Peptides against a protein of PDB entry 6RO1. Designs and how they scored, part 59

Target 1, 216 residues: chain A of PDB entry 6RO1
Amino acid sequence: LGKEIEEYIHKPKYCLPFLQPGRLVKVKNEGDDFGWGVVVNFSKKSNVKPNSGELDPLYVVEVLLRCSKESLKNSATEAAKPAKPDEKGEMQVVPVLVHLLSAISSVRLYIPKDLRPVDNRQSVLKSIQEVQKRFPDGIPLLDPIDDMGIQDQGLKKVIQKVEAFEHRMYSHPLHNDPNLETVYTLCEKKAQIAIDIKSAKRELKKARTVLQMDEL

## One batch from the design tools (peptide; aimed at target 1 P17 Q20 S106)

Design b2_p28_2_s3 (made by RFdiffusion4, then SolubleMPNN; from b2_p28_2, 11 letters changed)
Fold by OpenDDE base, seed 3:
Structure b2_p28_2_s3 (fold): chain B 216 residues (1-216), chain A 28 residues (1-28)
Amino acid sequence: as target 1 above (216 residues)
Amino acid sequence: MPKGYEVLTPESLEELKKEGEEKLKKLE
């Protein structure tokens, strides 16, 4: 279900309007998860379909991503790899196809104008890490309907199915089985936590907050 | 530029969306 939502979000007509410089996005390429990166810019590329000869527009997003240092030593033609969990890595501006964006945040960072210096790029990593600390439940996502304005009926149906599934998981009548009651109580608590997180996220969305990170 | 981040309100997002749509139209 999450993947189905992603298929709508990464469509250029929906996501490109939100890809301003500094926007936090998640990038995933097959087995490579780069985690959260920062949008630098996007451009339209024309590609000729091998079979039709038709020019299909491909959109490339330049994203500042944490990359392994090993991957950077390889030829400029080799695809960047995400930093390993045990390494600091290096922030690099990586061109990625727009469909590789797995998530888009409501958060926008202030980024240096000149990203050529390593120190400037690494400062952005510090900013991402600080944001992650401020959002222990995860960096807030754009709502595909409320924020992104996607009106596709297919997406609405997917969301309804997700909501119905979640509701069914939590709305089962408590059977008098004590073990079931315990599980149900845990499920209700989880549901309440989810509601609380959702409400907190809504409140956060209502407040335009510009936080200066003095520690950076 | 100040080091920091902003969390955008729905209103601010709508404004940025409009700007983004205009940018997209220029690229199309």
Scores: peptide ipSAE 0.380, ipTM 0.884, DockQ to the pose 0.673
OpenDDE base, seeds 1, 2, 4, 5: peptide ipSAE 0.353, 0.308, 0.299, 0.324; ipTM 0.874, 0.861, 0.847, 0.865

Design b2_p28_2_s4 (made by RFdiffusion4, then SolubleMPNN; from b2_p28_2, 13 letters changed)
Fold by OpenDDE base, seed 3:
Structure b2_p28_2_s4 (fold): chain B 216 residues (1-216), chain A 28 residues (1-28)
Amino acid sequence: as target 1 above (216 residues)
Amino acid sequence: MPEGYEVLDEESIKKLKEEGKKKLEELE
């Protein structure tokens, strides 16, 4: 269900209006999960979608992402790779196809105007980390319906299923049905998305302020 | 811009959405 929601969110017609500089977004490219990054800008690159032959604009969003140092060495020829778990990594502006955005936050960072200096880029990482500390249950997400304005009935059905599942999880003790574990894992991801949306709404209601980061 | 971040409220989100739409139109 989470993946199904992502299929709507990453569509240009839905997400592009929210890709302002400083917007927190998650980037995932196949097996590479970059986690949370920060939007710098976006541009239109083509009017033709690759492999479709149909007129569908291709958009690229420049995102500050934490990249491995190894990927930086090969950046001229190879795609950027996310930093390893135990690696500090380096923040880089990476051009990302818009469909690789897996989530969009209601949080917007203030970013340096000049991102050429490494220190300026790394300061953004500190900001991301501070935000993550402020939101231990996860960075708040835009609501795909209420905030993003997605009216697709398919999405609404997905959200309803997630909400129903969440309600059942809280209201009824799920009997330890072993078959529920597999459903539970899929449902946990779905439920987590629902929880994240609900949590995001609650946090948005509470945190309607510009916060200064002490470490900056 | 000043260092920090903001959690956008509904009105701010709507405003930025409209600005974003205008930007999209400029790119078309």
Scores: peptide ipSAE 0.439, ipTM 0.885, DockQ to the pose 0.645
OpenDDE base, seeds 1, 2, 4, 5: peptide ipSAE 0.431, 0.406, 0.403, 0.365; ipTM 0.887, 0.875, 0.875, 0.858

Design b2_p28_3 (made by RFdiffusion4)
Pose (drawn by RFdiffusion4):
Structure b2_p28_3 (pose): chain A 194 residues (1-46, 58-67, 79-216), chain P 28 residues (1-28)
Amino acid sequence: LGKEIEEYIHKPKYCLPFLQPGRLVKVKNEGDDFGWGVVVNFSKKSLYVVEVLLRCAAKPAKPDEKGEMQVVPVLVHLLSAISSVRLYIPKDLRPVDNRQSVLKSIQEVQKRFPDGIPLLDPIDDMGIQDQGLKKVIQKVEAFEHRMYSHPLHNDPNLETVYTLCEKKAQIAIDIKSAKRELKKARTVLQMDEL
Amino acid sequence: LGSKLLTKEELEKEKEEGEKKIKELEKE
């Protein structure tokens, strides 16, 4: 569901109007994410590209690392979420100190909103009048309710058990696909003719 | 450095400005 919502937000017809300088954006590509960042501007490429400050062809910052902000161009279809907040940015972003200043400014924004950095309502704000997105958002609130209600959500060992569950779940996916091809390979093809 | 949470009315203005910027890019 989360990914499905991102695809609607990826549509440039819907998200480009809200990519003003200083807008907070979360980006993820093929798995790894850079947390949150701030946009500077955007233009076409070659698809659209926006230059965004992120925590880090570079890779994202690790959890233990304090991080160092760097501006990088990214494709628009790599934005996972867009916020209602537009934090102020320096005119000349060349200096390192200013880049750190922006990192500190967002640390203060995250404090002003411990419930989470507010996101744009894709319908009330972004204008996605598509009916499919309605049913998606409904399933999200319902499954989030189911998640926080699960006895395991609060458990500190949840991440320890969740990984063993993830591993056991992937092994099972292999067995399924492996059996699928085996039922095919083991099949005699010309028996219906006969 | 400061920050601001934008209201719906401000977002409507930003959307109109953004549409204009997109039309300019399409013309180029």

Design b2_p28_3_s1 (made by RFdiffusion4, then SolubleMPNN; from b2_p28_3, 8 letters changed; failed a check: too like the target's own chain)
Amino acid sequence: LDYELLSKEELKKIKEEGKKKIEELEKE

Design b2_p28_3_s2 (made by RFdiffusion4, then SolubleMPNN; from b2_p28_3, 8 letters changed)
Fold by OpenDDE base, seed 5:
Structure b2_p28_3_s2 (fold): chain B 216 residues (1-216), chain A 28 residues (1-28)
Amino acid sequence: as target 1 above (216 residues)
Amino acid sequence: LSYELLSKEEIEKIKEEGKKKIEELEKE
């Protein structure tokens, strides 16, 4: 279900309008979880493979991501790796394919215009961490239907199943079933995405209230 | 720390601007 939602969200026709500079996004690549990064820009990659009739234009998103310093030394030949949990890491602009976006936030940061200086890039990490503190239940996600305007009936059915599952999870504290761990790991990823959406809607409402209070 | 949150109106504007940007990139 969460992965099924991701399959809709990362489609260029749905996500590209929201990939402005400063948009918070999650990036995952082949088991590497970079966590939350910030969109810098996106470009079209013409994959002129002449004979594959699927001329679906590939899009590359430049995302400011927390990378391992070790991977950066090898970056001439190797893809950047995410910073280890205990590692400070370094913020780097990493070109990623649009389908590697696992989540898109309703939050957009104001970022430095020049990201060449290390200090400017590291300031963005500080900003991400501050946003995470403001949203203890998770950074707010775009609603795929209400915000992104995805009309696909398959997605609507997936969301209905997620909502029904969440409602059952909240109504039944089945904390104790060990077989829940495997279903819960898949459903926690899904329920965490949906909890992240619902919590994010609540936190978005709170954050709007806080922003209104700061303007008040 | 400065950040923005999307209103419904801002989402509609973003979608329109995004469509224009995509159309420009598709012409290249």
Scores: peptide ipSAE 0.450, ipTM 0.897, DockQ to the pose 0.555
OpenDDE base, seeds 1, 2, 3, 4: peptide ipSAE 0.187, 0.446, 0.273, 0.448; ipTM 0.804, 0.899, 0.851, 0.901

Design b2_p28_3_s3 (made by RFdiffusion4, then SolubleMPNN; from b2_p28_3, 10 letters changed)
Fold by OpenDDE base, seed 2:
Structure b2_p28_3_s3 (fold): chain B 216 residues (1-216), chain A 28 residues (1-28)
Amino acid sequence: as target 1 above (216 residues)
Amino acid sequence: LDYELLSKEEIEEIKKEGKKKIEELEKE
């Protein structure tokens, strides 16, 4: 279900409008999970595949990602790798294909105009970490229907299934099925993300109201 | 920490501008 939603979210027609500089996004590439990064910009890349007449435009998103320092030394030949959990890592601008975006946040950071200095890139990591502290249940996601405006009936059916599953999970604590725990942990993470998005949207509406009151 | 959260109005504007930008990029 989470992956099925991802298949809609990462479509250029839906996500590109939200890929402004400073937008928080999650990046995953096969087995590599970079976690939360920050959009710098995006560009269109024409892949002329010689043999398939359908020139589907590919989009590349430049994302500030926490990378392993080891992978950066080999950056001329090897793709950037995510920082290890215990590693400090270094924030780098990494070009990623748009379909590698696993999540898009409602949060947009102010980023330095010049990202060439290491200190400016590392300041963005501090900002991400501060946002994560403000959202202990997780960084708020864009709602695919309400925020992104995806009208696809397939997505609506997926969301209805998720909501029905969440409702069943909260109404019937299914005690016994261990295989349900893995599906439940994924759906609980998603339900928790949805609740956390609603709570975070409420808290932030309050915080924005407080900030607007302090500026007034 | 300076961050923005999208209002409903901002989301609608972003969608409108984004659609135009995509259409422009697809014509190139």
Scores: peptide ipSAE 0.474, ipTM 0.906, DockQ to the pose 0.482
OpenDDE base, seeds 1, 3, 4, 5: peptide ipSAE 0.402, 0.097, 0.471, 0.467; ipTM 0.880, 0.691, 0.904, 0.901

Design b2_p28_3_s4 (made by RFdiffusion4, then SolubleMPNN; from b2_p28_3, 13 letters changed; failed a check: too like the target's own chain)
Amino acid sequence: LKYELLSKEEIEEIKKKGLEKIKKLEEE

Design b2_p28_4 (made by RFdiffusion4)
Pose (drawn by RFdiffusion4):
Structure b2_p28_4 (pose): chain A 194 residues (1-46, 58-67, 79-216), chain P 28 residues (1-28)
Amino acid sequence: LGKEIEEYIHKPKYCLPFLQPGRLVKVKNEGDDFGWGVVVNFSKKSLYVVEVLLRCAAKPAKPDEKGEMQVVPVLVHLLSAISSVRLYIPKDLRPVDNRQSVLKSIQEVQKRFPDGIPLLDPIDDMGIQDQGLKKVIQKVEAFEHRMYSHPLHNDPNLETVYTLCEKKAQIAIDIKSAKRELKKARTVLQMDEL
Amino acid sequence: EEEEEELEEKEEEIEEKVEEREEELEEK
C-alpha cells in the first residue's frame, strides 16, 4: 500500500506544483533511502529532476553516522513522501556550514512534530481525485490499526523475530516459484492433442 | 495565471494549518 500511494504522489501532474524551494521531501531508490531532505528547485531532464539536500552517485548516511548534507539531483519518481512544511533555506548554499545549518533546522522541525513530519493530503491538498487512491488510503488506516493492535508491535524482540520471519518467508517464495516451473517442466505438452 | 493564483491560495492555507498545529503543540 505504501508504495501504491507513492506512485500517485510520483505523478508530476500532481506533485510538481508543490515542489517549492525549502519543501521537505523523503526519497527512496531501489531500497535504500536518504531520510528527509529539502528541495531547492526543479527542471526538466533529458522525466523531471529536482535538486534536494540529503543526508549521505553518493549513498545515504548510515545510522551511526552523524551525516553531512549534500545537494544532489534526483528524479521526481523517486519521492516517497511530501510534507506540508517548507523550511527556510540560505540563499547561497555553497558553504558547508550552511548545509549543516539546514540539517540542524530539520532536526528542530522533527522535534516540533514528534507525531511525524506532516504530509500533504493527496486529495484535500494535492488534488488527486482518482477513485483508486480512496480505497488505498482506507486500507492503510485499517492495516495500521491492525499493526498497532498486534501483541508483537510493542515487543522489543519484534525486529529480531521479524527478520527470521522475513527470511523464512523468502525461502517459501522460492519453493512456490520453483514448484511452479517444475509443474510446468514436468508437464507433458501434447497430451490434450493425443 | 488563474492556476498560479489558486496554487498561492492553497499554499497560504497549508501555512495556516501548519501554524495552528504548532500552536496546539506548544499549548500541550

Design b2_p28_4_s1 (made by RFdiffusion4, then SolubleMPNN; from b2_p28_4, 12 letters changed)
Fold by OpenDDE base, seed 2:
Structure b2_p28_4_s1 (fold): chain B 216 residues (1-216), chain A 28 residues (1-28)
Amino acid sequence: as target 1 above (216 residues)
Amino acid sequence: SSMEEELKKKLEEIEKKIEEKLKEIEEK
């Protein structure tokens, strides 16, 4: 179910409008989980399909990712590897194919204008960690329908299955513990407050944009 | 804004209640 939603979200026709500088994204490449990184920029490259000779556009997003220092020493010959859980790692700008984006956040960070200094890249890691502290249940995702405007009927069916599965998890006999039911109700309230904060921030941004346009 | 600060305070209160209830479950 989560993987089926991912197959829609990572499609260029849906995700490209949301790949602005500062967007939080999650990157996975096979067995390599980089976790949360930050979009720097994206580019469209021409590619030729090896079997058909057809032009297939490749979309590459440059993402600030926490990488292993060992993989960076060999960066001329080896792909960047994620930092180990016990490793501090180093934030690097890594070119990532758009289909390797496993999640896209509603959150955007401020990024330093110059990312060449190590300290500027590591400051972005601090900002990611501050966002993670604010959202202990996980960094808020873009809603595929409400945020991304995806009208695909296949995705709507997948979401309905996820909602029905969540409802079944929330109706499972483990709800015979009144404390678990209370925790779930509190998690739902927390999720709703996170949505309300997001809405309030959008309204504040609109109001500021109007004020800036009236001063021009 | 005052409204954003009020929502943040409500969020912190709910997070604290979740942590208290999770602790009560782990202690049973």
Scores: peptide ipSAE 0.031, ipTM 0.579, DockQ to the pose 0.037
OpenDDE base, seeds 1, 3, 4, 5: peptide ipSAE 0.026, 0.029, 0.030, 0.029; ipTM 0.533, 0.598, 0.553, 0.560

Design b2_p28_4_s2 (made by RFdiffusion4, then SolubleMPNN; from b2_p28_4, 17 letters changed)
Fold by OpenDDE base, seed 3:
Structure b2_p28_4_s2 (fold): chain B 216 residues (1-216), chain A 28 residues (1-28)
Amino acid sequence: as target 1 above (216 residues)
Amino acid sequence: MEKEKELEELLKKIDERIEELLKKRELE
């Protein structure tokens, strides 16, 4: 279900309005998971080769990502690689194709105007880490419907299936057995608790987002 | 955090109770 949502949010027609400087985004390229980075800039690259038909414009976003130091030495010839788990790495501005964005956060960070100094780039990593500490259950995502305004019926059906699955996990047709009323009551309580957890997580997300905006 | 952990523990207890009730029904 998360992967199905990803297929919508990484489409340029939906995500481009949200790729402002400071936006937290998650980048994944094949087997390389860079984790969370920060949008620095957005550029439209029209690869209009004159002889091939209407190729959809390739959109490239410059993202500040934690890269391995080894990949920096070969940056002229090789693609940047994510830092190893045991490696500190270095924050680098990496050109990323928009379709490689696996997630887009509701959080925007303040970024230094000059990212040429390594200290300024590393300060952004500290800011990302502070956000991660504030959100132990994960950095808050943009809502594809409420925040991104995606009107796609396929996405609505996916969300409805998630909601229905959550409802079905709690709505087994337990027939008229007195023991079933007890199981049903417990399932209803479980369902309500799951709703309450989601609500509490959303409230916590909102509260932390407001606090972060006041502190930044 | 604390409220979430409390709710997760409550969910676990409910799941355990559901499993107990289902096992009793299979034995009847």
Scores: peptide ipSAE 0.036, ipTM 0.570, DockQ to the pose 0.011
OpenDDE base, seeds 1, 2, 4, 5: peptide ipSAE 0.033, 0.038, 0.035, 0.034; ipTM 0.596, 0.575, 0.605, 0.587; seed 2 fails the geometry check

Design b2_p28_4_s3 (made by RFdiffusion4, then SolubleMPNN; from b2_p28_4, 14 letters changed; failed a check: too like the target's own chain)
Amino acid sequence: MEEEKKLKELEKKIEEKIKKKLEEIEKK

Design b2_p28_4_s4 (made by RFdiffusion4, then SolubleMPNN; from b2_p28_4, 13 letters changed; failed a check: too like the target's own chain)
Amino acid sequence: SKEKEELEKKLKEIEERIEKLLKEREEK

Design b2_p28_5 (made by RFdiffusion4)
Pose (drawn by RFdiffusion4):
Structure b2_p28_5 (pose): chain A 194 residues (1-46, 58-67, 79-216), chain P 28 residues (1-28)
Amino acid sequence: LGKEIEEYIHKPKYCLPFLQPGRLVKVKNEGDDFGWGVVVNFSKKSLYVVEVLLRCAAKPAKPDEKGEMQVVPVLVHLLSAISSVRLYIPKDLRPVDNRQSVLKSIQEVQKRFPDGIPLLDPIDDMGIQDQGLKKVIQKVEAFEHRMYSHPLHNDPNLETVYTLCEKKAQIAIDIKSAKRELKKARTVLQMDEL
Amino acid sequence: SEEEEFEKRVKELEESGLGVYDTKPLPD
């Protein structure tokens, strides 16, 4: 569901109008993410590209690392979420100290909103009048309710058990696909003709 | 009550001079 919502937000017809300088954006590509960042401007490429400050062809910052902000151009279809907040940015972003200042400014925004950095309502704000997105948002609130209700959500060992479950779940996916092709390969193809 | 608390937080953000709560699209 989360990824499905991102696809609606990826549509440039819907998200480009809200990519004003200083807008907070979360970016993820093929798995790894850079946390949150701020946009500077955007233009066409070659698809659209926006230059965004992120924590880090570079890779994202690790959890233990304090991080160092760097501006990088990214494709628009790599934005996972867009916030209602537009934090102020310095005019000349070339200095390192200013880049750290922005990192500190967002640390203060995250504090002013411990419930989470507010996101744009894709319908009330972004204007996605598509009916499919309605049923998606409904399933999200319902499944989030199911998640927090699960006895394991609070358990500190949840991440330890969740990984063993993830591993056991992937091994099972292999067995399924492997058996699928085996049922095909083992099949005699010309028996219906006969 | 949750909405009033959120509005207070938005006002604190704007008064701090760090940024604004903004839902408006970019003008043409």

Design b2_p28_5_s1 (made by RFdiffusion4, then SolubleMPNN; from b2_p28_5, 8 letters changed)
Fold by OpenDDE base, seed 2:
Structure b2_p28_5_s1 (fold): chain B 216 residues (1-216), chain A 28 residues (1-28)
Amino acid sequence: as target 1 above (216 residues)
Amino acid sequence: SKEEELEKRIQELEESGLGVWDREPLPP
């Protein structure tokens, strides 16, 4: 149910208008849960599907995320990894494909204008932690229907099922039905997503290198 | 109520200068 809602909210058609600077978003890449981060900016990239030649626009959001220190050393070639639970980590601006957003908050943080200094990035982590402390039941989410304006009847049915399930969960203990088939299709989609992140990160680096070359 | 508690937490968030409650999309 929560995953079915995620399949709507991460669509560029619905989420892009809400990716303002300072927006709290949750980022998940396969098995890597980054938790809550903060939107810095987003960009549209032209992607050509290799097999069809069709233009499929890729949307990349730069998100300030708590990353492992090991991922910083290899930031040139390797994908960022989330900080371990026992690790302090470091806040880094990570280019993220929009479909990796698992949640979008109704909260927008004030962020420093310059995120190049480590202290400015770490100040945002303190702000996230303070918001999490203020919302002990979880960081508030955008409503997919009322806030995001998603009119899809499939989503309305999912929400009705979630509400009915939540109402039942308050009344009955969870039987874990392992929806195994949904896990397999999600794993294949996640593998393709990891490839697309690596490509989008490489193109973002090329674009940054090109911007530096035109200023020289 | 849960709603009144949420409104209070939102007000405290905004008064703290940490951030804002923003449910609005970017203009088209």
Scores: peptide ipSAE 0.599, ipTM 0.937, DockQ to the pose 0.720
OpenDDE base, seeds 1, 3, 4, 5: peptide ipSAE 0.597, 0.595, 0.598, 0.597; ipTM 0.937, 0.936, 0.937, 0.937

Design b2_p28_5_s2 (made by RFdiffusion4, then SolubleMPNN; from b2_p28_5 with S1K E2K E3K F6L V10I K24R D28P)
Fold by OpenDDE base, seed 2:
Structure b2_p28_5_s2 (fold): chain B 216 residues (1-216), chain A 28 residues (1-28)
Amino acid sequence: as target 1 above (216 residues)
Amino acid sequence: KKKEELEKRIKELEESGLGVYDTRPLPP
């Protein structure tokens, strides 16, 4: 259900108006979860579909993300990787394809005007961590209907199902809803498949600075 | 209760100068 919502919110038609500087967004690239980052800017790039010759615009958002230090050394040639849980990491501006946004927050941070200094980038990480601390139940999300104005009936049905499911979970915390196990198992399988595909593709792909650019 | 708590947390966020609660799109 959450993944079905993601399929709507990451569409450029819906999310682009909300990609203002300072917007908190979650970035996920297959098996790599970067967690919460901050939008710096976005750009439209012309892309030509190789098989149809049709112009399909690519949308790239520059997101300040917590990256591994290893990804810094080769940042000019290699795709950024998320910091390991036990790693401090470093905040970097990473060009990300818009469809890799897994969530968009209703919160916008104040960010330094110049993100070239490391200290300015690390100050944003402190701000993200402080926001996470202030919202222990999770950083607030944009409402896909009320905030983002998505009128798709498919999404409305998904949201109704999510709300009904959440209501059931909160009303019956001890009932193993057999649907919960099925959803978790399907989510885990899909996550594992995504990791396996990514590992196989990483061996074949030339290093790219833009996340997921070579898969288009 | 949950809504009031969220509103309080938003207010505290804004008062801290960390950021703002902004649900508005960019103008077309």
Scores: peptide ipSAE 0.616, ipTM 0.938, DockQ to the pose 0.832
OpenDDE base, seeds 1, 3, 4, 5: peptide ipSAE 0.606, 0.603, 0.615, 0.608; ipTM 0.936, 0.935, 0.937, 0.936

Design b2_p28_5_s3 (made by RFdiffusion4, then SolubleMPNN; from b2_p28_5, 11 letters changed)
Fold by OpenDDE base, seed 5:
Structure b2_p28_5_s3 (fold): chain B 216 residues (1-216), chain A 28 residues (1-28)
Amino acid sequence: as target 1 above (216 residues)
Amino acid sequence: SEEEKLKERIKALEESGLGEWVTEPLPE
C-alpha cells in the first residue's frame, strides 16, 4: 500500500509544486535508502526517449542528503551513497531524479542560504534530527489527496486502507483546487530563478552525478 | 486527541524556528 502511494506522489505533475526549498523529502535509490533530506531546488532537463525520439523532460531535484564520506571522494564519477548506520556521514547536495522521492513531508525546514560551508549543511542534519524527535511517530507526510490534490479514485481507496490499518494521519487542509498547470509553471519559473541566484550551489551540482543516471 | 497532539507539535515546531507546516503548492 505504501508503495502504491509512492507511485503517485513521486510523479512530477503532483510533487513539483511541493518541492519548495526546505521541504523534507525521503529519497531511495534501489537498495540505497538515504532517509530524510531537504529540498534545495529543482530543475527541468531535456531528455530524448531512446526508442521514440520523443522529448521526455526529466526533473532533477537537488536534495541535501546524508551521504557516506567515501562516496564524496568519487562524487564526480559516481553517484552518492547513503551514510552507513554506524557512520556520521556528511550532508551533501545531491541531484536526484524526482521519481526517487519516496515521501514528501508537510514540514518545510528553514535552511541556511549558503550551503557551501560544511557546518551549514550539517546544521540541517541537526534540524532534521530535531524534527524527528518532535514527531516520534514519524515525520508528518503531505496528504496526497487533500494537500497534493491527487484525484485518482484508486489512490483514495489505498489511502483509506492505509489510514484504517496504520493509523497514519494526514493533514486535511481545505483549500480550493489550484490550477495545477498554473502552479506548475510558476514553480518552474521560481525554481529557475532560484538556481540562477544560487550560482554557488550550481558548482556542487556540476561536480556530482545525478542519482540513477550517469549524466544529465 | 491525536489531532490535537499534532497541532501542538506543529505549533511547537513553528515557535522553535526550525521550520513550518506548509501544505500549499506554491513555492516561496
Scores: peptide ipSAE 0.598, ipTM 0.933, DockQ to the pose 0.653
OpenDDE base, seeds 1, 2, 3, 4: peptide ipSAE 0.586, 0.604, 0.572, 0.597; ipTM 0.928, 0.934, 0.927, 0.932; seed 2 fails the geometry check

Design b2_p28_5_s4 (made by RFdiffusion4, then SolubleMPNN; from b2_p28_5, 10 letters changed)
Fold by OpenDDE base, seed 4:
Structure b2_p28_5_s4 (fold): chain B 216 residues (1-216), chain A 28 residues (1-28)
Amino acid sequence: as target 1 above (216 residues)
Amino acid sequence: SEAERRQAREKALEESGLGVVDTSPLPK
């Protein structure tokens, strides 16, 4: 159910107005979970669909993410990898396709104007960690309806199902089977989005530095 | 209430100078 909400939130028509500098976002690329990062900027890239000739704009957001030091050595040829749980890692500005945003926070951090110095980037990590301490129940999310203004009836139905599920899970922790069907419908919608993502990836493959989902 | 606790945390964030709770979109 969370994944169904993500499918709406990461759509450019909904999320772009909220990708201001300093916005906290979660980035996930398949098995790679970067956790919370900070938006630096975004750019619209004109792309032409190779098969239709239609203009398909690609949206790339630069996100300050905690990356592994090993990933930094190969950053020219390989996509960034998240820091391992046992390492400090290093904060790097990573170009990310907008659809890889798994969550958008209501929180915007104050960030240094110049992120070229390592110390300035690491200071942002300290700020993220401090925010996480202040929100022990989790960093607050933008409300997709009230904050983001998404009027899609499909999303409203998903939210209603989530709420109903959460209520049932709370009331009956052991018995509620309906989770499986909802997961399946989520997987099918994700597959359709993955096809659209594949077309966008082909054009961005030239820039291996752009964080993108692998073709499974 | 949970809502009051949230508002208190949001206010504390703003007062800390770390950042702000901002639910406003950029103008179209």
Scores: peptide ipSAE 0.552, ipTM 0.922, DockQ to the pose 0.776
OpenDDE base, seeds 1, 2, 3, 5: peptide ipSAE 0.529, 0.543, 0.533, 0.528; ipTM 0.916, 0.919, 0.916, 0.915

